# Peptides against a protein of PDB entry 5HB3: the designs that were tried, part 45

Target 1, 150 residues: chain A of PDB entry 5HB3
Amino acid sequence: RQMQDRCMSEYNQRIRNAPEGSIDPFRMACYKIIGRCDLSNRSLDGLQTDVNDWIWLQFNLARETDRSLELAGESYGLAELQASIREIGLKHFPKTAAEDTNGSFGMFFYLQILAGMFEQAIAYLYPFSYVDAVHFAIALTYYGLLRPVD

## One batch from the design tools (peptide; made by RFdiffusion4, then SolubleMPNN)

Design b1_p15_1_s3 (from b1_p15_1, 8 letters changed)
Fold by OpenDDE base, seed 4:
Order: structure tokens, then sequence, then C-alpha cells
Structure b1_p15_1_s3 (fold): chain B 150 residues (1-150), chain A 15 residues (1-15)
């Protein structure tokens, strides 16, 4: 909390006094991650990143907390993240094996699993890899993360 | 390729 307060304070000072884009990107990243500043922008501008970094960031920024307790007054919870992942899937990832030209289906499966979208993840994986879908379904069921249908 | 896909995906996500 103390570090968060400091980050917020520094962020507010710099955003008021510094030209846009003049802040050290790494410092900005710290403000975002630690201080939870400007959560409406869930990217790390000015840094060389890859998709794995983006994924890491999304899940680190996602917090299932009471908004009233959020210092920054901004919240980005699991529900919002899940909604985002759904939209990403619809826009960027293959719907069927026939559409899969890059073998990217596994990445979307991975994203859904990370976000706790287990039923949807299994359903998505099934047409791409039947065996894997079954194996994951069994495992998820064992851990109580996938509820068997009656 | 998958790598190209990842790059394009990232660009889209950060836009």
Amino acid sequence: as target 1 above (150 residues)
Amino acid sequence: SLEQFKKELLESLMS
C-alpha cells in the first residue's frame, strides 16, 4: 500500500507536469503494475514486448477487488478480463480446424484456461484436438474446476 | 507462421 501510494503520487505529478510520452517507459510500467495507475490503458507503451508480455500484464492487472478499496479508483477484474478474452477469440483466433492455418488454437485455449474459462476452453479445444480436450476435461473435473453435466 | 501471427495479434491488441 505504501509503495502504491508513492507510485500514485509520482504518477499524478508527472502526468500533470510532463509532456505526453516523455516519461520513462519502464517507470510508467512500474506505475501501472504497482500503483495501478491508468488501468484503462492495459499496455506497456514504448517497450519492446511480445504477446507473452501482454498476457502477463493482463493477468497481473486483473484484480477481483472492491472498487471502493482501489486506490486509483480504477478496477479491472476477472470478469472484464474474461470478456476481453472472449472478444479476442472471436476476432483473432480460428473457430474450426479448417480455419487454423497457423496452429494458433492452442494459444486461445491457453488464454481461456488462464482466465478460468474452463468449460469454454474445453469446448473450444475439442474440434482441434479431441484427445487433448478429453485429457484436460478429465483433469479439470478431478480438480473440481469443470462440473460434469447431469 | 505462428510467430507472424503472434506479432500481428500483439499489434492488434495494443492498438
Scores: peptide ipSAE 0.433, ipTM 0.909, DockQ to the pose 0.816
Fold by OpenDDE base, seed 3:
Structure b1_p15_1_s3 (fold): chain B 150 residues (1-150), chain A 15 residues (1-15)
Amino acid sequence: as target 1 above (150 residues)
Amino acid sequence: SLEQFKKELLESLMS
């Protein structure tokens, strides 16, 4: 895409040539989100952010588009996001109730639900709160998002 | 705390 090529060119030029501290972080964010520039860096430098902002960014970057229209190395979809969430879970979140010291299990459950990882989310939640897991399983089944056993 | 966890998590994710 001509627009994407131009965005990439401007993005790279600014990173290399702009005076230190002179780049508008919001402009860089636009290159990231709209221009899909440098998707290997999934953060917004120069902006004060929290984990909710990070989550928002990941899902906006994980666009369901024809990857053939994107430049090489500048594609990011749901599959990549799901893989990232799996790795985050393994590294940062409790695997059992005994490991849960901060009550963070709900956040990982939430991330999995947002990413469409419904079966994994329910399986994860069950040992922490079987009542909630059952209720979510019923709801997800009702909406056709959870496959029942044959 | 959960809030401290979120901050540490973010730092890790952005590194």
Scores: peptide ipSAE 0.426, ipTM 0.907, DockQ to the pose 0.802
Fold by OpenDDE base, seed 1:
Structure b1_p15_1_s3 (fold): chain B 150 residues (1-150), chain A 15 residues (1-15)
Amino acid sequence: as target 1 above (150 residues)
Amino acid sequence: SLEQFKKELLESLMS
């Protein structure tokens, strides 16, 4: 906690007092990830990132703890991340093969798998590629990650 | 293209 308090203090001071563009973006990233600073902003400015970096960040910021244990008074766990992934899917990804113009369905499948949304991921993939969906379902079942339908 | 899609997606996610 002492480390976190220090990080928060330094983060706030730098955000307020440092000249614009003078702060090392990697340092700021460390404050966010390690110090849990400014968790409402779930992006890293000043860094060249891709979708993989974004999802990595989301997972690292997520915590499986009670909200009362968070110093920042904020909680963001796996459930919240999964909700975000669902919203992203609804907004940006094709719902049917007919809507797929860029072949992006695989990326949404990938995001759902990373977020542990296995049943939903398989269900989503099936109409796009039933062969792939079946193979992934077999693998996930083997590792005990996919539950059979009632 | 898929690459363009990824870029646009990222921009949206970071907004």
Scores: peptide ipSAE 0.355, ipTM 0.881, DockQ to the pose 0.774
Fold by OpenDDE base, seed 5:
Structure b1_p15_1_s3 (fold): chain B 150 residues (1-150), chain A 15 residues (1-15)
Amino acid sequence: as target 1 above (150 residues)
Amino acid sequence: SLEQFKKELLESLMS
């Protein structure tokens, strides 16, 4: 808590007082990731990143913290992340095999798995790859992550 | 391509 308070204080001071572009992007990233500063901005400005970095950041920021303990007043948990992934899926990913021009269905499947959306992930994958969907369903069931329908 | 898709997706997510 003391560390978080200090990070927040330093972050706010630097944002307000430092000339634009003078702050080390890596330092700013540290304030965001460690200090959980400015969680409304879910990007790392000034850094070259790819989609994997974005995914990593989202999951790191989506921590189950007691809302009462977050000084930033902003809570972003697993539920919010899952909702975001659903929206991303609807906007950017193919819904059918016929719509799949880039082979991107696997990425959306992957995102859903990472977010613990196992039933939805399997249901999504099934029309694209029956064999893969069945294999994952069996594995997830074995580990108790997929509830079998009675 | 898949790589181009990833880039476009990222741009959209960061907007």
Scores: peptide ipSAE 0.433, ipTM 0.909, DockQ to the pose 0.735

Design b1_p15_1_s4 (from b1_p15_1, 9 letters changed)
Fold by OpenDDE base, seed 1:
Structure b1_p15_1_s4 (fold): chain B 150 residues (1-150), chain A 15 residues (1-15)
Amino acid sequence: as target 1 above (150 residues)
Amino acid sequence: SLEEFLKKLNEELMS
């Protein structure tokens, strides 16, 4: 707890008072991950990141915990991550093959799978590639991850 | 925003 308090204090001070470009982005990342600082901002400025880095960060930030026990006064869990992915999908990824100009449907499928949104991921993939969707569905079912549609 | 960041990231990854 003392560590988290110090992280929060230093994070806030640096964000507000440090000269532009003087903050080590890795240090700030550590404060965010370890100290649970500023969970409303789940991106890392000043770092070259890809989708794998982003999703890794999300999973590290997403913790199933009692909201009352969060020292930062904010919480972020798997449900919130799934909600974020859903919203991102609605805004920035194709809904149909006709909307897909660069093959980005696969990326959104990938994100949904990683976030445990298996049924939604398969449903999303099917109109783009029914063969792949069926194969993934079989695999997910085999491992007990895919539930029957209600 | 997170959405804007991810949009940019996706565009970069798909380029």
Scores: peptide ipSAE 0.034, ipTM 0.645, DockQ to the pose 0.107
Fold by OpenDDE base, seed 5:
Structure b1_p15_1_s4 (fold): chain B 150 residues (1-150), chain A 15 residues (1-15)
Amino acid sequence: as target 1 above (150 residues)
Amino acid sequence: SLEEFLKKLNEELMS
């Protein structure tokens, strides 16, 4: 708690007072991850990141704990992440095979799987690749991650 | 925004 408060204070001070481009992106990342500072901005500015880095950050920031233990505006969970993935999917990824121009459906499928959206991921993949969807469904069912409907 | 970031990532990774 004391560490978090110190991180928050330092983070806010640097954001307000430091000249543009003078802030160490790695230091700011530490404040975000360890101190849970500014969780409304769930990205690492100034760092080169890929989808794996992004999802790693989301899981580190997400907490399945009592939200009452967090300060107002400093709570983030899996449900919010899943909601974000859904919104991103609706706006930026193909909905049908006909809309897919560069195979981007695979990226959205990947994000859904990592976010634990297994049923939705399979449903999404099915029209793009029937065979792959079936194989993933079988595997997920085997490990108890997919709930088959009667 | 997060959406813009992911859109960019999608374009870069799938290009």
Scores: peptide ipSAE 0.034, ipTM 0.642, DockQ to the pose 0.108
Fold by OpenDDE base, seed 3:
Structure b1_p15_1_s4 (fold): chain B 150 residues (1-150), chain A 15 residues (1-15)
Amino acid sequence: as target 1 above (150 residues)
Amino acid sequence: SLEEFLKKLNEELMS
């Protein structure tokens, strides 16, 4: 608790008072991850990141904790992350093979798999690559991760 | 670019 309070205090102080460009982005990232500061902004400003860094951050911030224990009054869990991924998919990724010009369907499939959205991931992949969808479905079923459609 | 994509993701998360 004391560490979190100190992190929050330092984070807020630096955001408000530090000259532009003087803040170490890695330090700010530590405050965000460890201190759970400013969870409404789930990005790492000032750092060059890729999709893996982004999703790693989301999983670290997405905790199934009792909301009453969150001092910051902000809660973010896996369900919210899954909802975000779904919305991102609807807006930014191809829905059909005909819409896919850059092969970006694979990235959305990957994000869904990482987020545990297995049924949705397979359903999404199926119209793009039937063979791959079947293979992944078999594998996921083998490990008990895929629920058959009734 | 990937950077533009991440910016869009950020915008969606902030909305």
Scores: peptide ipSAE 0.031, ipTM 0.653, DockQ to the pose 0.191
Fold by OpenDDE base, seed 4:
Order: structure tokens, then sequence, then C-alpha cells
Structure b1_p15_1_s4 (fold): chain B 150 residues (1-150), chain A 15 residues (1-15)
């Protein structure tokens, strides 16, 4: 708790007092991850990141705990992450093969899989790549992650 | 691009 308090204090001080771009982004990332500071902003500004970094961050920040137990008074769980991914999909990813201009459907499929939305992921992939959807469905079923309909 | 994608994700998360 002492560490978290310190992180929050330093984070807040720097955010308020430091000129934009003058703060070490890696230090800020540490405050975010360790101190769970400002969880409403689940991004690492000033760092070169990719989709893997983004999703890694989301999972590290995600906690399935009672918000009242957290020092920061903020919580973000798997359910909220899944909801976010759904919304992202609705707004920014193709719904059909005809809408696919850059092959981004695979990325959205990937995000859904990582977030444990297996049934939705397979359903989404199916119209883009039937063969791949079937292969993934078989694999997920084998590992007990996809429940087949009787 | 990846950058555009990340920007969109960030915007969505902040909304």
Amino acid sequence: as target 1 above (150 residues)
Amino acid sequence: SLEEFLKKLNEELMS
C-alpha cells in the first residue's frame, strides 16, 4: 500500500505540474501498471506500442476485484474489457468480407480470442474465412474453450 | 496502419 500511495502521489504530481512531453513515458507506465494510477486512461502515451502491447496492458490493468478494495478507487475487469472490444469491433472493423479492404478482420478475431470471447470470435471469422473458422473451432472445442451445440 | 488502429482503440477506451 505504501508503494501504491507513493506511485499515485508521484503520478498525480507529474501529470499536474510537468510540461507535456517532458515526463519519462516509461516511468509513467510504471506508475500506471504498478500503482494503478488513472485507470480510466488505459493507454501508454509517448511510447511506441503495437496491438500486442495494447492488449498486454489491458490484461495487466484488468482486475476482477471489488473496487472498494482498491486504493485507487478504480476498477477494470474482464467484462469491461470484453465490452470495449465488442464496441471497437462494431465501430472500427469490417462486418463482412465485402467491407474488408485491408484484411483487418484477422486483428479483430485475434483480440476476441485473447479476451476469451471464443464463440463470438469464431462466429465473426466464419464469413471471412470458412476454413480457418472451422480449424479454430475444432481446436477450441478440443481444449474445452468452445462448447459445441448438441 | 497500426498507428491508426491504436488511435482508434484509445479513442474508444476513453469514450
Scores: peptide ipSAE 0.035, ipTM 0.664, DockQ to the pose 0.218

Design b1_p15_2_s1 (from b1_p15_2, 7 letters changed)
Fold by OpenDDE base, seed 4:
Structure b1_p15_2_s1 (fold): chain B 150 residues (1-150), chain A 15 residues (1-15)
Amino acid sequence: as target 1 above (150 residues)
Amino acid sequence: SEAELDKLMEEVRAS
């Protein structure tokens, strides 16, 4: 708690007093990740990041908290992340094999798996790669992550 | 967060 309070105080001071763009983006990232400062902005401005960095950040910032116990502010948990991934999928990833020109379906499958969207992930992968979908379905079922149909 | 991912995906497609 003491560390978090210190981080928050320093973060607020720097935001208020420092000129725009003068703060080290890596330092800002530390305040966000370690100090949990300014969680309404779940991005790392000023850093070159990729999809893997993004998903890693989202998981680190997300909290499994009971909404009823939160005093104030927006909650961000797994459900919100899953919703975000779903929306991204609708916008940026192919819906059918015919729409796939660059093999990006694998990335969306990957994101869904990371977010625990197992049934949706398998259903999505199936029309692109039957063999891979079956293999993953078997594995997920074995580990109790996918419920078999009767 | 979604806005950042949107941007990243657009950049990936453009590359």
Scores: peptide ipSAE 0.093, ipTM 0.753, DockQ to the pose 0.427; fails the geometry check
Fold by OpenDDE base, seed 1:
Structure b1_p15_2_s1 (fold): chain B 150 residues (1-150), chain A 15 residues (1-15)
Amino acid sequence: as target 1 above (150 residues)
Amino acid sequence: SEAELDKLMEEVRAS
């Protein structure tokens, strides 16, 4: 608690008082990740990031408690992340093999797997690569992550 | 969060 309070104090002071661009963006990232400061902003400003950075950050910032147990009326957990991935998928990734121009289907499959959307991921991959879908399905089933009967 | 990923995907497609 003491560390968190100190982080919040420093974060708030720096964001308000420091000239724009003068703060080390990595330090600010530390305040956000470790101190859980300003979690309404889920971006790392001033840093070059990619999809891997994004997904890593979302998991780290996601709330571990149910919304009903939190004082705040709003929460961001795994369910919300999964919803976000679904929306991004609809907008930016091919829906069918015929729409695939650059092989980006693999990235969407990857995001779904990371987010625990196993059944949906396999179903999505199947029309793009039958062989890969079957192999992943077998592996996921072996580890108890895929429900074959569902 | 979705907005950031959206931005990233747009950047990837634009590159």
Scores: peptide ipSAE 0.097, ipTM 0.756, DockQ to the pose 0.374
Fold by OpenDDE base, seed 3:
Structure b1_p15_2_s1 (fold): chain B 150 residues (1-150), chain A 15 residues (1-15)
Amino acid sequence: as target 1 above (150 residues)
Amino acid sequence: SEAELDKLMEEVRAS
């Protein structure tokens, strides 16, 4: 708690008072990842990022245990990440094969798998590629990650 | 976090 307060103070001071262009983006990222500063803002300014960088950051910031030890408003878990993936899926990815114009369904399948949304991922993939969906279903079942339905 | 991912997806779509 004391360390978090100090880190937050330094983070905010640098954002407000540092000369323009003098802030090291990597240092600011360290404040966020290691110091858990300003987790309501999960972006990394000054760094070029992609979807893989985004998902990596979300997993590093997500906590399932000891949420009570975090500052108010600084809590983020797997459930929130899964909710975010569902929301971006509704906005940016095809719902059916007929809506697919560029094969982007694979990226949404990938994000769902990473977030542990296995049943939803398989159900989503099936209308796009039933062979791949069956293969993944078999593999996930083998490793005890997929629950069969009646 | 959702807003950040939205930006990324919009940029990818626009490219």
Scores: peptide ipSAE 0.098, ipTM 0.753, DockQ to the pose 0.380
Fold by OpenDDE base, seed 2:
Structure b1_p15_2_s1 (fold): chain B 150 residues (1-150), chain A 15 residues (1-15)
Amino acid sequence: as target 1 above (150 residues)
Amino acid sequence: SEAELDKLMEEVRAS
C-alpha cells in the first residue's frame, strides 16, 4: 500500500508539474500498470500500441474483485471489457460472410476468445468457417469453457 | 477505452 501511495503521488506530481513531453511514456505506463494510477484513463499516450497491447492492458487494468465489494467509483472488469468488444465488433467487423471483404472476421473471433466470450465467438465464426468453429467448439467443450446445450 | 480500441481497429482496417 505504501508503494502504491508513493506511485500515485509521483504520478500526480509528474502529471501536474512536468513539462509537456518530458515524461517518459514507458515510465507513465509503469505507473499506470503497476501503480494502478489514474485507471479512468486506460490508454498509453505516447506509445505505439496494437490490438494485442490494448487487450493486454485492458485485462491488466481490469479489476478482478467482485463489484459488490468495491464501494467506491467506476468498476472496470471483464464484463465491461466484453461490452467493449461487442461494441467494436458491431462497428468494425463483418456480421456476415457476405460483408467480409478483408478477412477480418478472424480478428474479431480472436478478441472474443481472449475476452472469454466463447459461445458468442463460436457462433460468430460458424458462418465464416464452419470447420474451424466446430474444432474450436470441441476444444472449448473439452476444457469446460463451452456449455453444451443440453 | 472504447475510443482507443476504435482507433486501433480503424488503423487495422486501414492497414
Scores: peptide ipSAE 0.109, ipTM 0.762, DockQ to the pose 0.503

Design b1_p15_2_s2 (from b1_p15_2, 9 letters changed)
Fold by OpenDDE base, seed 3:
Formats: structure tokens, C-alpha cells, sequence
Structure b1_p15_2_s2 (fold): chain B 150 residues (1-150), chain A 15 residues (1-15)
């Protein structure tokens, strides 16, 4: 608790009092990841990031912490990540093969798999690539990750 | 909304 309070204090002081551009963005990232400071803002300012960096950050911030110990505004778990991925899918990824102009369906499939959304991932992939969807379904079933519909 | 991801996805789609 004392360490977290110190991290929060230093984080807030630096954001408010430091000249613009003087704060090392990697140091700020350390406060975010290690100190769990200001988890409502999941962006890393001043860093060039891609989708892989984003998903890595989300997984590191998503902890199954006892919801009872985290302040309600600072809890971020797998369920919240899955909700974010669903929202991203609705906004930015093709829903049908006819809407797919750039082949981006594979990235959304990948994000769903990483987040443990296996049934949804297979259902999404099926209209784009039947063969791949069947192969992944067989593999996921073999590892006990896909529940067969009774 | 994850503003950063929205920005990233916009950049990817424009690329």
C-alpha cells in the first residue's frame, strides 16, 4: 500500500509539474505496469506502439486481483479485456467476407484467441475460411479449450 | 472506448 501510494504521488507530481517532454516515456510506462498507476488510462503517451504492444499491455494490466481489494476504478481483468476486444471488433473489423478488403479478419481472430474467446473466434473465422475454422476447432477441442455443443 | 486502440486501428486501416 505504501509503495503504491508513493508511485501514485510521484506519477501525479510528474504529470502536473514536469515540463512537457522532459519525462522519460519508459519511466512512465514502468509506473503504469509495476505501480498500477492510473489504470483508467491504458495508453502509453510518447511511445510508438502497435497492436502487439497494446495487447501485451492489456494482458499485463489484467490481473485476477480480488475485486474487493482494488479500488473500483482500478480493477481491470480478463472480462474487461474481452469486452474491449468485442467493441473493437464491432468498430474496426469486417463482419463478413464481403466487407473484407484488406484481409484484416485474421488479426481479429488472433486477438479473440489470445483473450480466450475460442467459440467466438471460430464462429467469426468460419465464413472467411471454412477449412481453417474446422482445423482450429479440432485443435481447440483436442486441448479441451472448445466445448462441443451438445 | 480504448482511444489508443482506436487510433492504432485507424492507422492500420489507412495503411
Amino acid sequence: as target 1 above (150 residues)
Amino acid sequence: SDEELDKLMKEINES
Scores: peptide ipSAE 0.055, ipTM 0.740, DockQ to the pose 0.465
Fold by OpenDDE base, seed 1:
Structure b1_p15_2_s2 (fold): chain B 150 residues (1-150), chain A 15 residues (1-15)
Amino acid sequence: as target 1 above (150 residues)
Amino acid sequence: SDEELDKLMKEINES
């Protein structure tokens, strides 16, 4: 708790007082990840990031908030991440094979799998690649991650 | 905010 309070204080002081562009982006990232500073802003400004970096950050910032703590402020957990992935999917990824020009369906499938959206991921993949969807469904079932629909 | 992911997705789609 003392370390977190110190990190928050230093983070706030640097954001307010440091000249623009003078703050080490990696240091700011450390404050955000370790110190959980300013979790309302989940972006890492000044860093070149890709989708893998983004999803890694989201998982690290996502905590199982006890429902009791959800009343006190904005909670960001797995459910919120899953909601974000759904929204992104609707906006930026192909819904049908006919809309797929760049093979980006695989990335959305990957994001859904990482977020534990197994049933939705398989359902999404099925019209793009039947064989792959079946193979993943078998594997997920074997590991107890996919429940067979009776 | 999903703004960063939106930005990343735009970059991916433009690439």
Scores: peptide ipSAE 0.059, ipTM 0.744, DockQ to the pose 0.503; fails the geometry check
Fold by OpenDDE base, seed 4:
Structure b1_p15_2_s2 (fold): chain B 150 residues (1-150), chain A 15 residues (1-15)
Amino acid sequence: as target 1 above (150 residues)
Amino acid sequence: SDEELDKLMKEINES
């Protein structure tokens, strides 16, 4: 807690006193990841990032069980992440094979799997790749992550 | 939704 308070104080001072874009993006990333500062903004501004970087950040910032131990306003859960992924899917990913022009369906499947959205991931993959969907369904079932439907 | 992811996915789909 003491470390978090210190990080938050430093973060707030820099945000208030430094010109926009003058702060080292990597330092700001440290405040966010380690200090849990400003979780309302779950991105790393000023850094070149890709989808893998984004998802890595989301998981590091996500805290579901220990939310009560977080400072007020500095919490983010798996449920919120899953909601975000659903919204992104609706906006940016193909819904059918006919809409798939660049093979991006695999990325959305990947994101859903990482976020623990197993049933939705399999259902999504099925129309794009029947064989792959079946294989993943079997694997997820084996590990107890997917429940068979009657 | 995450604004950064929105931007990234838009760029990917347009490439």
Scores: peptide ipSAE 0.063, ipTM 0.744, DockQ to the pose 0.497
Fold by OpenDDE base, seed 2:
Structure b1_p15_2_s2 (fold): chain B 150 residues (1-150), chain A 15 residues (1-15)
Amino acid sequence: as target 1 above (150 residues)
Amino acid sequence: SDEELDKLMKEINES
């Protein structure tokens, strides 16, 4: 608690008083990840990040705690991340094999799996790669992550 | 919150 309060104080002081570009982006990232400061802004400005970095950050910033204990009004959890993945999928990824020009379907499948969207991920993968979809379905079922269709 | 991912996905698709 004391560490979080100090981190928040330092973060707020630096954001308000530091000249633009004078704050080390890595330090700001530490304040966000460790100190949970300003979680409404999930972008790491000034850092070159990829999709893996983004998804890692989202999971780290996502609150695992029950919404009932969160004093802060905006809760960002797994549900919100899943919603974001769905939206991104609709905008940037092929919906059908015919639309797949770059083979990017695998990335969207990967993001869905990471976000725990197992049923949707398998359903999405199926028209692109039947064999892979079946293999993943078997594996996910074995681990109890897919509900068996009665 | 999706703006960064949108940007990243745009960059990936353009690359």
Scores: peptide ipSAE 0.070, ipTM 0.752, DockQ to the pose 0.499; fails the geometry check

Design b1_p15_2_s3 (from b1_p15_2, 11 letters changed)
Fold by OpenDDE base, seed 2:
Structure b1_p15_2_s3 (fold): chain B 150 residues (1-150), chain A 15 residues (1-15)
Amino acid sequence: as target 1 above (150 residues)
Amino acid sequence: SDEELDKLLKEIRES
C-alpha cells in the first residue's frame, strides 16, 4: 500500500508538472504495470505497440476479481476486458463468412481465446472454419475449458 | 478502454 501510494503520487506529479515530452514512456509504463497507476487509461502513449502488446498489457492490468487490496478505482477485471473484446469484435471483425474479405476472423478468434471466451470463440470460428472449430473444441474440452453439451 | 485497440485494428485493416 505504501509503495502504491508513493507510486501514485509520483505518477500524478509527473503527469501534471513535467514538461511535455520529457517523461520517458517506459517509465510511465512501469508506473502503470507495476505501480497500478491510472488504470483508467490502459494505453501506453509514446510507445509503438501492436495488438499483441495491447492484449499483453490488458492481461497484466486485469485482475480475476474486483476485490483487491488495491485502491478504490484502480481495479480492472477480466469481465471488462471481455466486454472490450466483444465491442471490438462488433466494430472490426466479420460476423459471418460472407463478410470476411481479408481473413481477419482468425484474429478475433485469437483474442477471444486469450480472453477466456472459449464458447464464444468456438461458436464464432465454426462458420469460418468447421475443421478448426472442431479441433479447438476438442482440445478445450479435454483441458476442461469448454463445457460439452449433454 | 478499447480506444488503443480500435486504433491498432484500424491500422491493420488499412495496411
Scores: peptide ipSAE 0.098, ipTM 0.765, DockQ to the pose 0.473
Fold by OpenDDE base, seed 3:
Structure b1_p15_2_s3 (fold): chain B 150 residues (1-150), chain A 15 residues (1-15)
Amino acid sequence: as target 1 above (150 residues)
Amino acid sequence: SDEELDKLLKEIRES
């Protein structure tokens, strides 16, 4: 608790008082990842990031820690990540093969798989690539990750 | 949604 409080204090002090550009963005990232500071803001300011960096950060922050030990507003778990991915899918990814111009459906499929949304991922992939969806379904079933609809 | 991700995905979609 004391370490977390110190991290939060330092984080807030630096954001408020440090001259613009003087803060090492990697140090700020460490405060977020290790200190779990300001989890409401899951962006890494001052760093050039891509989708892989984003998803890596989300998984590191998404801990099933005892919610009782986390300060109010600092809880972020797999369920919240899955909800975020669903929202992202609705906003940024094609819903049908006819809407897909750039082949971006594969990225959304990938994000869903990483987040453990296996049934949804297969259902999403099916209209884009029947063969691939069947192959992934077989593989996921083999490993006990896919629940077949009875 | 994460604003940073939204920006990234927007750029990807527009490219």
Scores: peptide ipSAE 0.095, ipTM 0.767, DockQ to the pose 0.517
Fold by OpenDDE base, seed 5:
Structure b1_p15_2_s3 (fold): chain B 150 residues (1-150), chain A 15 residues (1-15)
Amino acid sequence: as target 1 above (150 residues)
Amino acid sequence: SDEELDKLLKEIRES
């Protein structure tokens, strides 16, 4: 907590006083990840990132069990991430196999799995690849991550 | 919160 407060103070000072682009993006990333600073902005400006980097960051910033330790407005959990994934899915990914032009369905499936949206992931994958959906369903069930339905 | 991913996915889709 003491470290967090210190990081927050330093972060805010740099944001206010430093010219745009003059702050080391990696340092700012450290303030965000380690110091839990400015969690309303869940991006790493000035860094080249991909989807894996994005999802990694979201999980690191998400605190489902420790929300009580966060300041007001600085809480972020798995539920919010899952909601974000759903919204992104609606905007950017094919809903049916007929809409799939570049095979991007796999990425959305991947994101859903990482976010723990197992039932939704399997349901989504099924119309694109029946065999894969069944195989993943079996595996997830084996590890107790998927609830079988009659 | 979705802006960065939206951007990334847009780039992937258009590449």
Scores: peptide ipSAE 0.100, ipTM 0.766, DockQ to the pose 0.463
Fold by OpenDDE base, seed 1:
Structure b1_p15_2_s3 (fold): chain B 150 residues (1-150), chain A 15 residues (1-15)
Amino acid sequence: as target 1 above (150 residues)
Amino acid sequence: SDEELDKLLKEIRES
């Protein structure tokens, strides 16, 4: 916690006082990931990132912790990440095979799997590729990750 | 917020 406080102080000072473009973006990333500074902003400015980088970052920021031990507004868990995945799904990914123009359904399936949304991921994949959905369902069930449908 | 993801996914969708 003492380290976190120091990181927060440095982060805030640099954001406020440093000339634009003078701060190493990797340093800022370290403050965010290690120091958990400014978690309301989960973007890394000045870095070229892709979806894999984004999801990696989200997982590193998402922690099952006692929120009372964190600064107010600086808590982020798996539930929040899953909510974000649901939201981006509604905005950016096809809901049906008829809406799929570029095969992007696989990416959304991938994101849901990573976020532990196994039942939803399988349900989503099924209308696009029932064979793949069945195979993934078998695998997930084998590892105890997929719950029986009630 | 998810602005970066929105941007990335928008780019993917439009590609």
Scores: peptide ipSAE 0.104, ipTM 0.770, DockQ to the pose 0.635; fails the geometry check

